# Ledger of designs, part 12: peptides against a protein of PDB entry 4A54

Target 1, 94 residues: chain A of PDB entry 4A54
Amino acid sequence: MSVADFYGSNVEVLLNNDSKARGVITNFDSSNSILQLRLANDSTKSIVTKDIKDLRILPKNEIMPKNGTKSPSTNSTKLKSAETYSSKNKWSMD

## One batch from the design tools (peptide; made by RFdiffusion4, then SolubleMPNN)

Design b1_p10_6_s1 (from b1_p10_6, 4 letters changed)
Fold by OpenDDE base, seed 1:
Structure b1_p10_6_s1 (fold): chain B 94 residues (1-94), chain A 10 residues (1-10)
Amino acid sequence: as target 1 above (94 residues)
Amino acid sequence: KLEEELKKAL
């Protein structure tokens, strides 16, 4: 199996300095042993394989927190149901 | 596991 078989996979990489990187595998340079990840901010991070302490593949269904597109805070505008007081104008025809 | 295969490929 080659790294290319994992292109498009979302991974979490633990580096030797105990930092973490999360992204989609976009490329691998076998000659230089460099793994390229697309990060959530659409930037690319290059990681030398010797600096990788551990790696895990994230499930496809884990919604990568896309960078906060703030879900529009559905301000639940409490639609105050305007109680339309139907004033029954009782038209008393005297 | 797929992670182990990826680690072997790297």
Scores: peptide ipSAE 0.647, ipTM 0.924, DockQ to the pose 0.692
Fold by OpenDDE base, seed 4:
Structure b1_p10_6_s1 (fold): chain B 94 residues (1-94), chain A 10 residues (1-10)
Amino acid sequence: as target 1 above (94 residues)
Amino acid sequence: KLEEELKKAL
């Protein structure tokens, strides 16, 4: 299992300094061992994994701060229905 | 536990 399998999970991280961070896992830099959390205020916190003392996954039913699920902006690319103006070339045959 | 799997992946 990889950290990527947990993207979108809401977690509470206990740090070695006994401080806590709560947020959604958005990214993990394996090269630098950095976990990125999106916080309730929509800011991003980077946490070095060596500073993590403990971690818990919060149940989905906990009022996740409305991470604005960016509703996939269905950029409804309103395909401008190219109204094919059917130029009825009325070929008037006289 | 799922948390233990996450800790192993970190």
Scores: peptide ipSAE 0.641, ipTM 0.923, DockQ to the pose 0.744
Fold by OpenDDE base, seed 2:
Order: structure tokens, then sequence, then C-alpha cells
Structure b1_p10_6_s1 (fold): chain B 94 residues (1-94), chain A 10 residues (1-10)
């Protein structure tokens, strides 16, 4: 199994300095052994794998504390189905 | 566990 199989997973990483990082796995540089996380503030954090003491995969339902960035109401632009008014002008030929 | 598989992949 590769790290790429876990892209998009939300993880909590415990570092050797006892600090924690939480974010979504976005990339892994195998050549340099660097794990990239996207954080809640949309910034990125690069973590060297040797600095990882432990990690946990968070369940999808665990609401990351959204920093109060109002999820932009995805105005579901209702694609107004262009009701093709088929004006069948039934030419009633009198 | 999935965490163990991720750790092995790192």
Amino acid sequence: as target 1 above (94 residues)
Amino acid sequence: KLEEELKKAL
C-alpha cells in the first residue's frame, strides 16, 4: 500500500517534539520523505517522516472544528433546466 | 489497522 492510497484522509499527527498537527493528506514526497498536510486554515504543512512519533486517521464524520470560515454557502446554482418550451404551435389548419 | 498500513507506507 502507498501513501497515495490515503490522499484526502484527515489525520492527526503526533510529532517527536510532542506537538500535534491535524490536516488532510495532500501529497507525499518519497524522495525526501516529506508528508504534506492541508490545515484547517487552508495553509500547508510539510512534515518530515522521521519527526512523526504517531498518527491517527480521523473518521470522515469527525467535523474538523471548522474555524468559523463560513462554508461558503455553495449556492447550488440550480441549473435552471432550460425548460425548452416546445411551443408546439399546433397550427390548427382550419 | 489503517494507521499501521499508513505508517508502513511512510
Scores: peptide ipSAE 0.642, ipTM 0.923, DockQ to the pose 0.758
Fold by OpenDDE base, seed 3:
Structure b1_p10_6_s1 (fold): chain B 94 residues (1-94), chain A 10 residues (1-10)
Amino acid sequence: as target 1 above (94 residues)
Amino acid sequence: KLEEELKKAL
């Protein structure tokens, strides 16, 4: 696999200085060995791969603290299952 | 693990 297969993945990177960075992988410069992350504040962080001690991929459900961009409230429109009340028209034949 | 594959790709 290539790094490009992981574009859009949310990751936590542990650096050699024991600091952590969290963000979405947006780009990788293989020539310069630079991993680019988009952070929660919409800024970009460039990380030299040699400075990476470890990394983990965060599950999709982990709410990245987006700065105040209102997560569009997906109005979970509870599609009320229209109970199609099949009105059994009991045609009483006389 | 996916993390190991990503590490190999870096």
Scores: peptide ipSAE 0.642, ipTM 0.923, DockQ to the pose 0.880

Design b1_p10_6_s3 (from b1_p10_6, 5 letters changed)
Fold by OpenDDE base, seed 3:
Structure b1_p10_6_s3 (fold): chain B 94 residues (1-94), chain A 10 residues (1-10)
Amino acid sequence: as target 1 above (94 residues)
Amino acid sequence: SLEEELRKAL
């Protein structure tokens, strides 16, 4: 498996200085051992692989906050599933 | 894990 197989993945990188970076893997320079991330503000960050202490892959559903675009709070209106109370009309036959 | 595979690839 190569780093290229992970292009487009959203990752959180923990650096040796205990700082964190989050972004999408856009490129890897194997000659210089540099991982390139696209950040939430659409800038790019180059990270030397020797400075990486740990890494995790974020789930696809994790919305990276883009700086400045107020993601419209899709008010997920919890569509309260209208419990169709089947009113059993108990036809009382008198 | 996928993270381990990525770490190996780096």
Scores: peptide ipSAE 0.605, ipTM 0.914, DockQ to the pose 0.825
Fold by OpenDDE base, seed 5:
Structure b1_p10_6_s3 (fold): chain B 94 residues (1-94), chain A 10 residues (1-10)
Amino acid sequence: as target 1 above (94 residues)
Amino acid sequence: SLEEELRKAL
C-alpha cells in the first residue's frame, strides 16, 4: 500500500513535540519524506515524516472541527449599568 | 489497522 492510497483521507498527526495537526492528505514527497496536509483554513502544511510520533485516520463523518472562527469577541462593551445612586434626600420637613 | 498501513507507507 502507498501513501497515495490515502490521499483525501482526513488525519490527525501527533508530532514529536506533542503538537497536533489535522488535515486532509494531499500529497507525499517520498524523496524528501514530506507529508502534505490541507488544513481547515485551506492552507497547506508540510510535515517531515521523521517528526511524526503518531497518526490516526478520522472517520469521514467526523466533522473536522471547523477552526472555530473565533467569533470576533464582540467586546460586549459591558454597559456599566449606571448604579443609580438613589440618594434618599430625606427632606424631613418638620 | 489502516493507520499502521499508512505508517508503513510513510
Scores: peptide ipSAE 0.596, ipTM 0.911, DockQ to the pose 0.615
Fold by OpenDDE base, seed 4:
Structure b1_p10_6_s3 (fold): chain B 94 residues (1-94), chain A 10 residues (1-10)
Amino acid sequence: as target 1 above (94 residues)
Amino acid sequence: SLEEELRKAL
């Protein structure tokens, strides 16, 4: 079995420094032994496999905790659709 | 386990 068989899987990785990373496996660089995870904030984290202490595969339905990165409140400034009142200038040609 | 298989693949 290859790492590619796990692409798209949600994983939690415990690092040797006891920090944790959670994300979707998006790529593996076998030459450099680098596992790439897409995090909840859509950023990519590269992890050297030698730094991995442990890992677990999360259920597909497990909502990745959105790290409360404040979704930039896209203040959807409701662009007031300027109702282009097409003032039909009815040019009355007499 | 799937985790073990992934670990082996890494």
Scores: peptide ipSAE 0.601, ipTM 0.912, DockQ to the pose 0.659
Fold by OpenDDE base, seed 1:
Structure b1_p10_6_s3 (fold): chain B 94 residues (1-94), chain A 10 residues (1-10)
Amino acid sequence: as target 1 above (94 residues)
Amino acid sequence: SLEEELRKAL
């Protein structure tokens, strides 16, 4: 298999300095041994493969916390249920 | 594992 077979995969990379990076594999430069990740903030990070201590592929269903686009807190404006006062039309037949 | 295959490819 080639690294290209993993393009689009979401990965967690543990670096030799014990820092972590998470992102989608977008490119690999085999000549320079550089792995490129797209991060959650849409920036790119280039990682030299020699600096990689460990790597994990994240399952597709793990909702990477996209940087909190604050789901607009739909302030559930409590739709005040308009109490339809059924005015009893008392048809007084007098 | 798939991770192992990726490591081999790197």
Scores: peptide ipSAE 0.601, ipTM 0.913, DockQ to the pose 0.697

Design b1_p10_6_s4 (from b1_p10_6, 5 letters changed)
Fold by OpenDDE base, seed 4:
Structure b1_p10_6_s4 (fold): chain B 94 residues (1-94), chain A 10 residues (1-10)
Amino acid sequence: as target 1 above (94 residues)
Amino acid sequence: KLEEELRKAL
């Protein structure tokens, strides 16, 4: 199992200094051992894994910080309603 | 536990 299997999971991390961080796992740098969390304010916190004392995965039913699932910005390409310029070709055939 | 698997993956 890899950390990538947990992307999108909401976690609470207890650090060695007894501080806590809560957020969604967005990335993991295995080379540098850095876990990235997206916090409730949409900021990103980088945590060195050696500083992690404990962690828990929060149940999905807890008010997850709105993963701003970027609602796919439906590019409401406002289809500018092609104003069908009704070119009234008034071909007045006299 | 799922948390233990995550801890192992870190």
Scores: peptide ipSAE 0.616, ipTM 0.917, DockQ to the pose 0.745
Fold by OpenDDE base, seed 1:
Structure b1_p10_6_s4 (fold): chain B 94 residues (1-94), chain A 10 residues (1-10)
Amino acid sequence: as target 1 above (94 residues)
Amino acid sequence: KLEEELRKAL
């Protein structure tokens, strides 16, 4: 198999410096041994293969942490139903 | 495993 067969796969890479990178494989330069990952912020990270300590392919169903656009926590501001107490002022006209 | 095949391809 070639690295190209894995293009589009989401991977977690453990580097020799114990840092981790997660991204989608977008390219591989075999001449220079450089793996390119698209990160969650849509930036590209180039990794030299000799710096890779370990690699894991993430299952497709794992929601790529989309750069958590914090879905605005809709603070469900419980719109307290302003009970419009319609005080029916019964104007008793006598 | 696919990871092993990827490691071999790298």
Scores: peptide ipSAE 0.616, ipTM 0.917, DockQ to the pose 0.670
Fold by OpenDDE base, seed 3:
Structure b1_p10_6_s4 (fold): chain B 94 residues (1-94), chain A 10 residues (1-10)
Amino acid sequence: as target 1 above (94 residues)
Amino acid sequence: KLEEELRKAL
């Protein structure tokens, strides 16, 4: 598996100085061992891999750093629970 | 874990 398989993943990186960076993996320079993250403010952060103490992949549901593109208002279409009103037509046989 | 695979790739 290569780093490229993780492009587009949102990650939290813990650095050796105990600082944290969060962003989307956009590139990896294997020659220089540099991981590139896109941050919430659309800036790019380059991290030398030797400075990485730990990392985690954030679940897709975590607020991706808002690239200033307005999250399309997910119209939470309230799935109106189609209450299937089972109209029991009680055919009263008279 | 995916994180471990990423760490190995790095």
Scores: peptide ipSAE 0.613, ipTM 0.917, DockQ to the pose 0.854
Fold by OpenDDE base, seed 5:
Structure b1_p10_6_s4 (fold): chain B 94 residues (1-94), chain A 10 residues (1-10)
Amino acid sequence: as target 1 above (94 residues)
Amino acid sequence: KLEEELRKAL
């Protein structure tokens, strides 16, 4: 398996400094051994794999605390189809 | 476990 098989997985990473990071795996640079996580605030955290002490995959049902950025209610602005009013130029020739 | 496979892949 490759790290790419886990893209989109939500993980908790415990670092060697005992700090924790939670995020979605978005990328892995194998050349530099860098794991990229998208955090809850939509920022990206790059983690050197050597600094990882432990990791776990979070179950899909664990509600990542979505920072309550209200999903912008996609106000479905009904793009009223601009009815192309075919102006029938009825040129009445008299 | 999937975590173990991920650890191996890293």
Scores: peptide ipSAE 0.613, ipTM 0.918, DockQ to the pose 0.711

Design b1_p10_7_s1 (from b1_p10_7, 3 letters changed)
Fold by OpenDDE base, seed 5:
Structure b1_p10_7_s1 (fold): chain B 94 residues (1-94), chain A 10 residues (1-10)
Amino acid sequence: as target 1 above (94 residues)
Amino acid sequence: LDEELKKALK
């Protein structure tokens, strides 16, 4: 399985600095190890994979704040921008 | 799927 199989998926990324980024996977540069996310404000965030502590794929039916951008999926969900890490967030092993 | 994505990113 390749990263390209996950293009268009909503993900939450936990970084090594304990910050979180949430967005849609739009691209992956394997040569430079850079994951690209489209954020709720329609900006693009590039994340170096070595800075990723953990990640999870968000369920399509997750209720998100209305002030975000819709995902490209048929079941459009709102995206969230980068936020602080919360211990209440459970990471899935899917 | 989370683990498969993490594996693909390595």
Scores: peptide ipSAE 0.587, ipTM 0.911, DockQ to the pose 0.717; fails the geometry check
Fold by OpenDDE base, seed 4:
Structure b1_p10_7_s1 (fold): chain B 94 residues (1-94), chain A 10 residues (1-10)
Amino acid sequence: as target 1 above (94 residues)
Amino acid sequence: LDEELKKALK
């Protein structure tokens, strides 16, 4: 399984500094180990994988907070998930 | 899914 299998998935990333980023996976640079997220404000955040402490995939219907939000419960912009992500996808594993 | 994504990011 590759990161590309998760393109369009909504994720919450916990960074080593305990800050959180939430967005849709749009790209992964394997050469530089950089994960790109589209945030609720339509900006793109690049995250070096070494700075990732933890991550989770969010439900498709979850409203995405803006980057840096400490609370998952916000009335922020809902990010659009691509069809690539599905809980029913045969490639989906925990 | 979370664990597989974490694996893919390594």
Scores: peptide ipSAE 0.581, ipTM 0.912, DockQ to the pose 0.679
Fold by OpenDDE base, seed 3:
Structure b1_p10_7_s1 (fold): chain B 94 residues (1-94), chain A 10 residues (1-10)
Amino acid sequence: as target 1 above (94 residues)
Amino acid sequence: LDEELKKALK
């Protein structure tokens, strides 16, 4: 598995200085060992992999607040699957 | 998946 398989994933990176960065993986420079993240403000942060203490992939449901783009709250109207109660038409064959 | 990404970065 390569870093490219994780492009587009939201990640939280813990750095050796105990600071945290959150963003989407957009690129990885294997020659220079640089991970590139797109941040919530649409800026790009380059992180040297040697400075990474720990990393986690964020669940897809964790809305990273994009600065200014009101992600339309898609009210995921939980379409309550209308349980089509199949009315058993009890055809009483007399 | 976290561990696989960590391996890919090494």
Scores: peptide ipSAE 0.599, ipTM 0.911, DockQ to the pose 0.834
Fold by OpenDDE base, seed 2:
Structure b1_p10_7_s1 (fold): chain B 94 residues (1-94), chain A 10 residues (1-10)
Amino acid sequence: as target 1 above (94 residues)
Amino acid sequence: LDEELKKALK
């Protein structure tokens, strides 16, 4: 599989500094090893892959990174701002 | 799929 197979997926990225970023994968620069995420405020964050400690693909029932959008699911997850943060979340390894 | 994405990023 390639990173392109995951374009449009909502992901949470844990960085080496223990901060987190959440967004939709919009692009990957393989030459420079840069993952691009669209954040909740519609800004774009570029992450160098060497700075990634861990990541998970978020279930579709969770809120997508859209500014001012509410999750249609009963499990109303509030998406934090586009800024990096540190929070406790569960992780999967699939 | 998390592991497959991690693998693709290496």
Scores: peptide ipSAE 0.590, ipTM 0.909, DockQ to the pose 0.756

Design b1_p10_7_s2 (from b1_p10_7, 4 letters changed)
Fold by OpenDDE base, seed 4:
Structure b1_p10_7_s2 (fold): chain B 94 residues (1-94), chain A 10 residues (1-10)
Amino acid sequence: as target 1 above (94 residues)
Amino acid sequence: LDKALKEALK
């Protein structure tokens, strides 16, 4: 499995300095070992993989903490609870 | 999935 299979996933990254970053995986530079995340403020953070202590994939429904700018009231279209597709763990590995 | 992503980043 490649990192590209996880593009669009929301992740929390724990860095070696014990800081955390949360964002959507937008790109991976394999030559330089750089993971790119889009943050809640629409900025991009580049993380060198050697600086990653741990990471986890966040569930799609976790509202990324947008910094306090008034979320324009986008009409909460009830994104229907994606039926727990028994996601056939297409990836048997969590 | 977390493990698979970690392995892909190595």
Scores: peptide ipSAE 0.593, ipTM 0.911, DockQ to the pose 0.675; fails the geometry check
Fold by OpenDDE base, seed 2:
Structure b1_p10_7_s2 (fold): chain B 94 residues (1-94), chain A 10 residues (1-10)
Amino acid sequence: as target 1 above (94 residues)
Amino acid sequence: LDKALKEALK
């Protein structure tokens, strides 16, 4: 299993200095051993793997502090395709 | 999953 399998996962990382970071895994540089997290404020934090003491994957139900970036209400303007009801004139030939 | 991620980071 590779780190790429966990992209998009929300994680809590405990560092060797006892500080914590929480964010979504966006990238991993295996050559330099750098894990990238997107934080709640949309900033990016780079963490060197050797500085990681422990980590856990957060369940999806834990309310990520949504910085109120208004999910663009995709007002799916359902383009009501004006179904032109062609009223077929039922010529009832009585 | 936590264990698998930890192993992948080594």
Scores: peptide ipSAE 0.599, ipTM 0.912, DockQ to the pose 0.827
Fold by OpenDDE base, seed 5:
Structure b1_p10_7_s2 (fold): chain B 94 residues (1-94), chain A 10 residues (1-10)
Amino acid sequence: as target 1 above (94 residues)
Amino acid sequence: LDKALKEALK
């Protein structure tokens, strides 16, 4: 199998510096060992294969978070921790 | 598939 068989596949690449890149494989330069990814923002990232620590092919149904779709800001409604107001029942001594 | 791609990148 050649890298060309995977053109159009979404991949997650773990680099030797522990950074991650996610994108669609658009090209591979075998002469220079450069993998080209199209990122979610439509930019292109060129990765030298020697810098790849690991990679995985993402399932087709995994909607690459388009950078522009704001992951619904889970408004982490700061659940105000219900301060358990320990109502100190002040014993009003009659 | 992951293994095949890894091998193709060598």
Scores: peptide ipSAE 0.601, ipTM 0.912, DockQ to the pose 0.751
Fold by OpenDDE base, seed 3:
Structure b1_p10_7_s2 (fold): chain B 94 residues (1-94), chain A 10 residues (1-10)
Amino acid sequence: as target 1 above (94 residues)
Amino acid sequence: LDKALKEALK
């Protein structure tokens, strides 16, 4: 599975400095190891993957950052609704 | 899914 399969997913990222970022995955640069998130204010945050301590995909029912510009509807194959895995620990490796 | 994304980011 590639990072591109998760484009449009809302994620919470825990960084090595214990700061957190929340946003929608918009791009991944594999050559430079940079993950791009669209934030709630429609700005973009670039994160170097080596600075990521942990991450989780947020449930669809959580408030997603407003997707301002209609990215062309690429046929988002319905990534199967991540079954509500049991509310285990906030950073469970699911 | 979290695991799969983490593996894809390695």
Scores: peptide ipSAE 0.581, ipTM 0.911, DockQ to the pose 0.632

Design b1_p10_7_s3 (from b1_p10_7, 4 letters changed)
Fold by OpenDDE base, seed 5:
Structure b1_p10_7_s3 (fold): chain B 94 residues (1-94), chain A 10 residues (1-10)
Amino acid sequence: as target 1 above (94 residues)
Amino acid sequence: LDKELREALS
């Protein structure tokens, strides 16, 4: 899997402290092991990969609530917990 | 995960 496969993808990152971040992968610093996300508010968040417990790629059709446009209230079906993570998009904790 | 992510993103 190449970097190109991840850049521009929407992801949900679960951190070791059980906090979550959602954003688009914009950069990865391999030297420092830092993943950069662009958040919904157009800010950037840098995450050290060692602090990541889990990462999943969000489906393209998941309308990330952009702040301004009435994202049609697609009933945020509370993406239920990690149960049905299709095994294909789950990064194993290693 | 760290190793796998690094390998995938490098």
Scores: peptide ipSAE 0.262, ipTM 0.807, DockQ to the pose 0.317; fails the geometry check
Fold by OpenDDE base, seed 3:
Parts: C-alpha cells; sequence; structure tokens
Structure b1_p10_7_s3 (fold): chain B 94 residues (1-94), chain A 10 residues (1-10)
C-alpha cells in the first residue's frame, strides 16, 4: 500500500517519548521520512518516522471533528481495517 | 518500524 492510500485517514501516533498525537495524514515526505498530520485545531504537525513507536488507524465512526474540507472522494479502497495493532504486532520493532 | 512504515506509506 502506498502513502497515498492513507491520505485523509485519521490516525493516533504514539511517539517514543510516550506522547500521543491524533490527526489526519495530509502528507509524507519520503526523502526526509516525515509524516504530516493535520490536528483538530487545523494546525499541522510534522513527525519524524523514527520517533514513532506505534501508529493506529482510527475507525471512521470516531467523530473526529470533520473540518469540512471535502476529502476528495478517493474511491473507498477498503483500507483493510488495520487490525488494532494491539492484537498482532504487524510492525516488528526491528 | 521506520522501514516498514516507509514501505507501507510509500
Amino acid sequence: as target 1 above (94 residues)
Amino acid sequence: LDKELREALS
């Protein structure tokens, strides 16, 4: 799956310092390994991927304030419910 | 994790 498939998804990011960030994936800089999140206050947070301990996709039914920017109707490619990382550590921390 | 995220997100 490409980063583009995750654009517009609501995510919760757990950082190595045990802080959490929630937002919508708006961009990924592959050259610098930087994930960009739009936060609830419409600000943008840049996170270096090496600082990410865990990432989960939030279900669409969780009322995060849809700030009205029309998510481009990208065809509902069923992002397979990233099974709650809680069950199978799909990303081995190697 | 970083490589896997990059591959999953790339």
Scores: peptide ipSAE 0.253, ipTM 0.800, DockQ to the pose 0.224; fails the geometry check
Fold by OpenDDE base, seed 1:
Structure b1_p10_7_s3 (fold): chain B 94 residues (1-94), chain A 10 residues (1-10)
Amino acid sequence: as target 1 above (94 residues)
Amino acid sequence: LDKELREALS
């Protein structure tokens, strides 16, 4: 799975401190292990991946407040509905 | 998780 598969995906990130962030993946810095999210207020949040406890892809049909962001044309790459990384056993906790 | 995320997101 490439970065391109996640870009534009709306995600919920659970951090190790039990805080949550929701946003669209806009960038990933592999060198520094930093995930960049665009938040609902159009601000950007940078998250160090080591601080991530859980990540889930939000379903497209969840009424995200329609801020008029053009639904990125779902190139239906079957984002295999990985509900949560934990549910699909795709990612180990280590 | 960090390693796997990096692998998935890289």
Scores: peptide ipSAE 0.263, ipTM 0.806, DockQ to the pose 0.226; fails the geometry check
Fold by OpenDDE base, seed 4:
Structure b1_p10_7_s3 (fold): chain B 94 residues (1-94), chain A 10 residues (1-10)
Amino acid sequence: as target 1 above (94 residues)
Amino acid sequence: LDKELREALS
């Protein structure tokens, strides 16, 4: 899959420390293996991919937790529904 | 997962 298929997608990331993050994929640094998420409070979180235990794509209608701030705007992307990615919706730990 | 993400997002 291309970067364009993931940018703008809402995802839930489970980290190795069992913490969770939800946000929109806004960038990926391939050189440093860093995934950037925009969170519901419009802040950004950078996550080293090696620290990711699990990742799933959220459906478009999924309500993300807000910290009093409106959900980040996403670019108009032709992203397929999470249901279309059912087999790919959950990324394995490896 | 790391490898898969890198391949998908690069």
Scores: peptide ipSAE 0.269, ipTM 0.810, DockQ to the pose 0.235; fails the geometry check

Design b1_p10_7_s4 (from b1_p10_7 with E1L E7K)
Fold by OpenDDE base, seed 5:
Structure b1_p10_7_s4 (fold): chain B 94 residues (1-94), chain A 10 residues (1-10)
Amino acid sequence: as target 1 above (94 residues)
Amino acid sequence: LDEELKKALE
């Protein structure tokens, strides 16, 4: 899977400290090795790529919890953090 | 990850 497949898609980034970030990839700074995400609150988060343990594409139907609007009760199956990243959409490379 | 990102975005 190429990085180009992640542009415009919602992704979940797992960091080396086991924290998670969710957002859309908006930019990558190759000089500084920084991945930029747009978060649900329209803020941006910069992540150093060396701190990334894993990255996966979120399914389009995964309602990112927009803070304010009652996302219609489509059963947001809480993708249990425990569900093994389907190997198909996992980017686990150094 | 970093090297693959760099290569894919170049």
Scores: peptide ipSAE 0.149, ipTM 0.772, DockQ to the pose 0.192; fails the geometry check
Fold by OpenDDE base, seed 4:
Structure b1_p10_7_s4 (fold): chain B 94 residues (1-94), chain A 10 residues (1-10)
Amino acid sequence: as target 1 above (94 residues)
Amino acid sequence: LDEELKKALE
């Protein structure tokens, strides 16, 4: 996968503490191993890569709920956590 | 993961 596939993509990051972060990859600091995400509230979150347990790319059409505009209540179909995202979208942290 | 991320994001 090329850098172009990740930059600007919506991702869900699972951290080692089992917390999750969702955002757009905006930057990666290779020197410090820090992944920067833009969150739905337009804030930025920096994540140390060693703290990442898993990363998945979200479909482009999945409008991250921007906090402000009432995105029409598209039925938050509870993406059942159980959908084994095809191995293609799972970035395995090794 | 770190090296793979580096490689994927470089």
Scores: peptide ipSAE 0.153, ipTM 0.771, DockQ to the pose 0.304; fails the geometry check
Fold by OpenDDE base, seed 3:
Structure b1_p10_7_s4 (fold): chain B 94 residues (1-94), chain A 10 residues (1-10)
Amino acid sequence: as target 1 above (94 residues)
Amino acid sequence: LDEELKKALE
């Protein structure tokens, strides 16, 4: 499963400083370990992955304002809804 | 988290 499979997903990011960011994943720079989010105000936020404490994918039914940007019709590859909302911090920071 | 996030997001 590649980062590209998560493009367009709504996420909530908890940072190491206990701040939260919500947005749509628009890009990931693997070379620099930078996650790019589009925020509700259409601005972009770049987050270094080392500063991320936790990340959750928000369910599609959460009415985040559909800013009508044409999600490119990428073929419905079944993002297996890893619906395992296992509340357990799946990313054990070892 | 970084490598696992990289792997999950790769």
Scores: peptide ipSAE 0.141, ipTM 0.756, DockQ to the pose 0.218; fails the geometry check
Fold by OpenDDE base, seed 1:
Order: C-alpha cells, then structure tokens, then sequence
Structure b1_p10_7_s4 (fold): chain B 94 residues (1-94), chain A 10 residues (1-10)
C-alpha cells in the first residue's frame, strides 16, 4: 500500500502524549517522516510519525460533520477496510 | 509503528 492510497482518508491519530488529532491525510514527507493532516477548521497539522502511537482510518459512514467538501469520488479501490476494529492494531509499535 | 507507517504510506 502506498501513501497515495491513504490520501484523502479521514484518520484519527493518537500521539505518544495521548493527545488525539483528526483530519484528512493530505501529504506525507518520507524524508522527514512527517504526516500532514487537514483539520476540520481547514488548517493543517504536521505530525512527526515517531510521535504517533496509533492511527486508525475513520469509516466513511461516520457522520463526520459534512463540511460541504464534495465527497471525493470513491475511486472504488477497495480500501480493504483494514477495519482495525478493536482487535488487531495492524501497526504494532515495533 | 514508524517503520510500518512508512511502509504503509510508501
């Protein structure tokens, strides 16, 4: 799976300091290990990946406040919902 | 997680 597969996905990021951030993945800087999120207020937040404890993709059906941004056309690439349901955090901390 | 995120995001 490439970063491009996650672009436009709504995610919740749990940081090592136990703070949470929610937003849309807009960019990833592999050189600096920085994940960029667009927040609900249209601001951007840059997060260093080493500071991320957990990341989950939010289901599309979760009533995120539809700010009127056009649902990007679901290119039907089966995002195999890594439904990280409760159990298998696919991304182990190692 | 960092390496796995890197791999998942690469």
Amino acid sequence: as target 1 above (94 residues)
Amino acid sequence: LDEELKKALE
Scores: peptide ipSAE 0.145, ipTM 0.760, DockQ to the pose 0.227; fails the geometry check

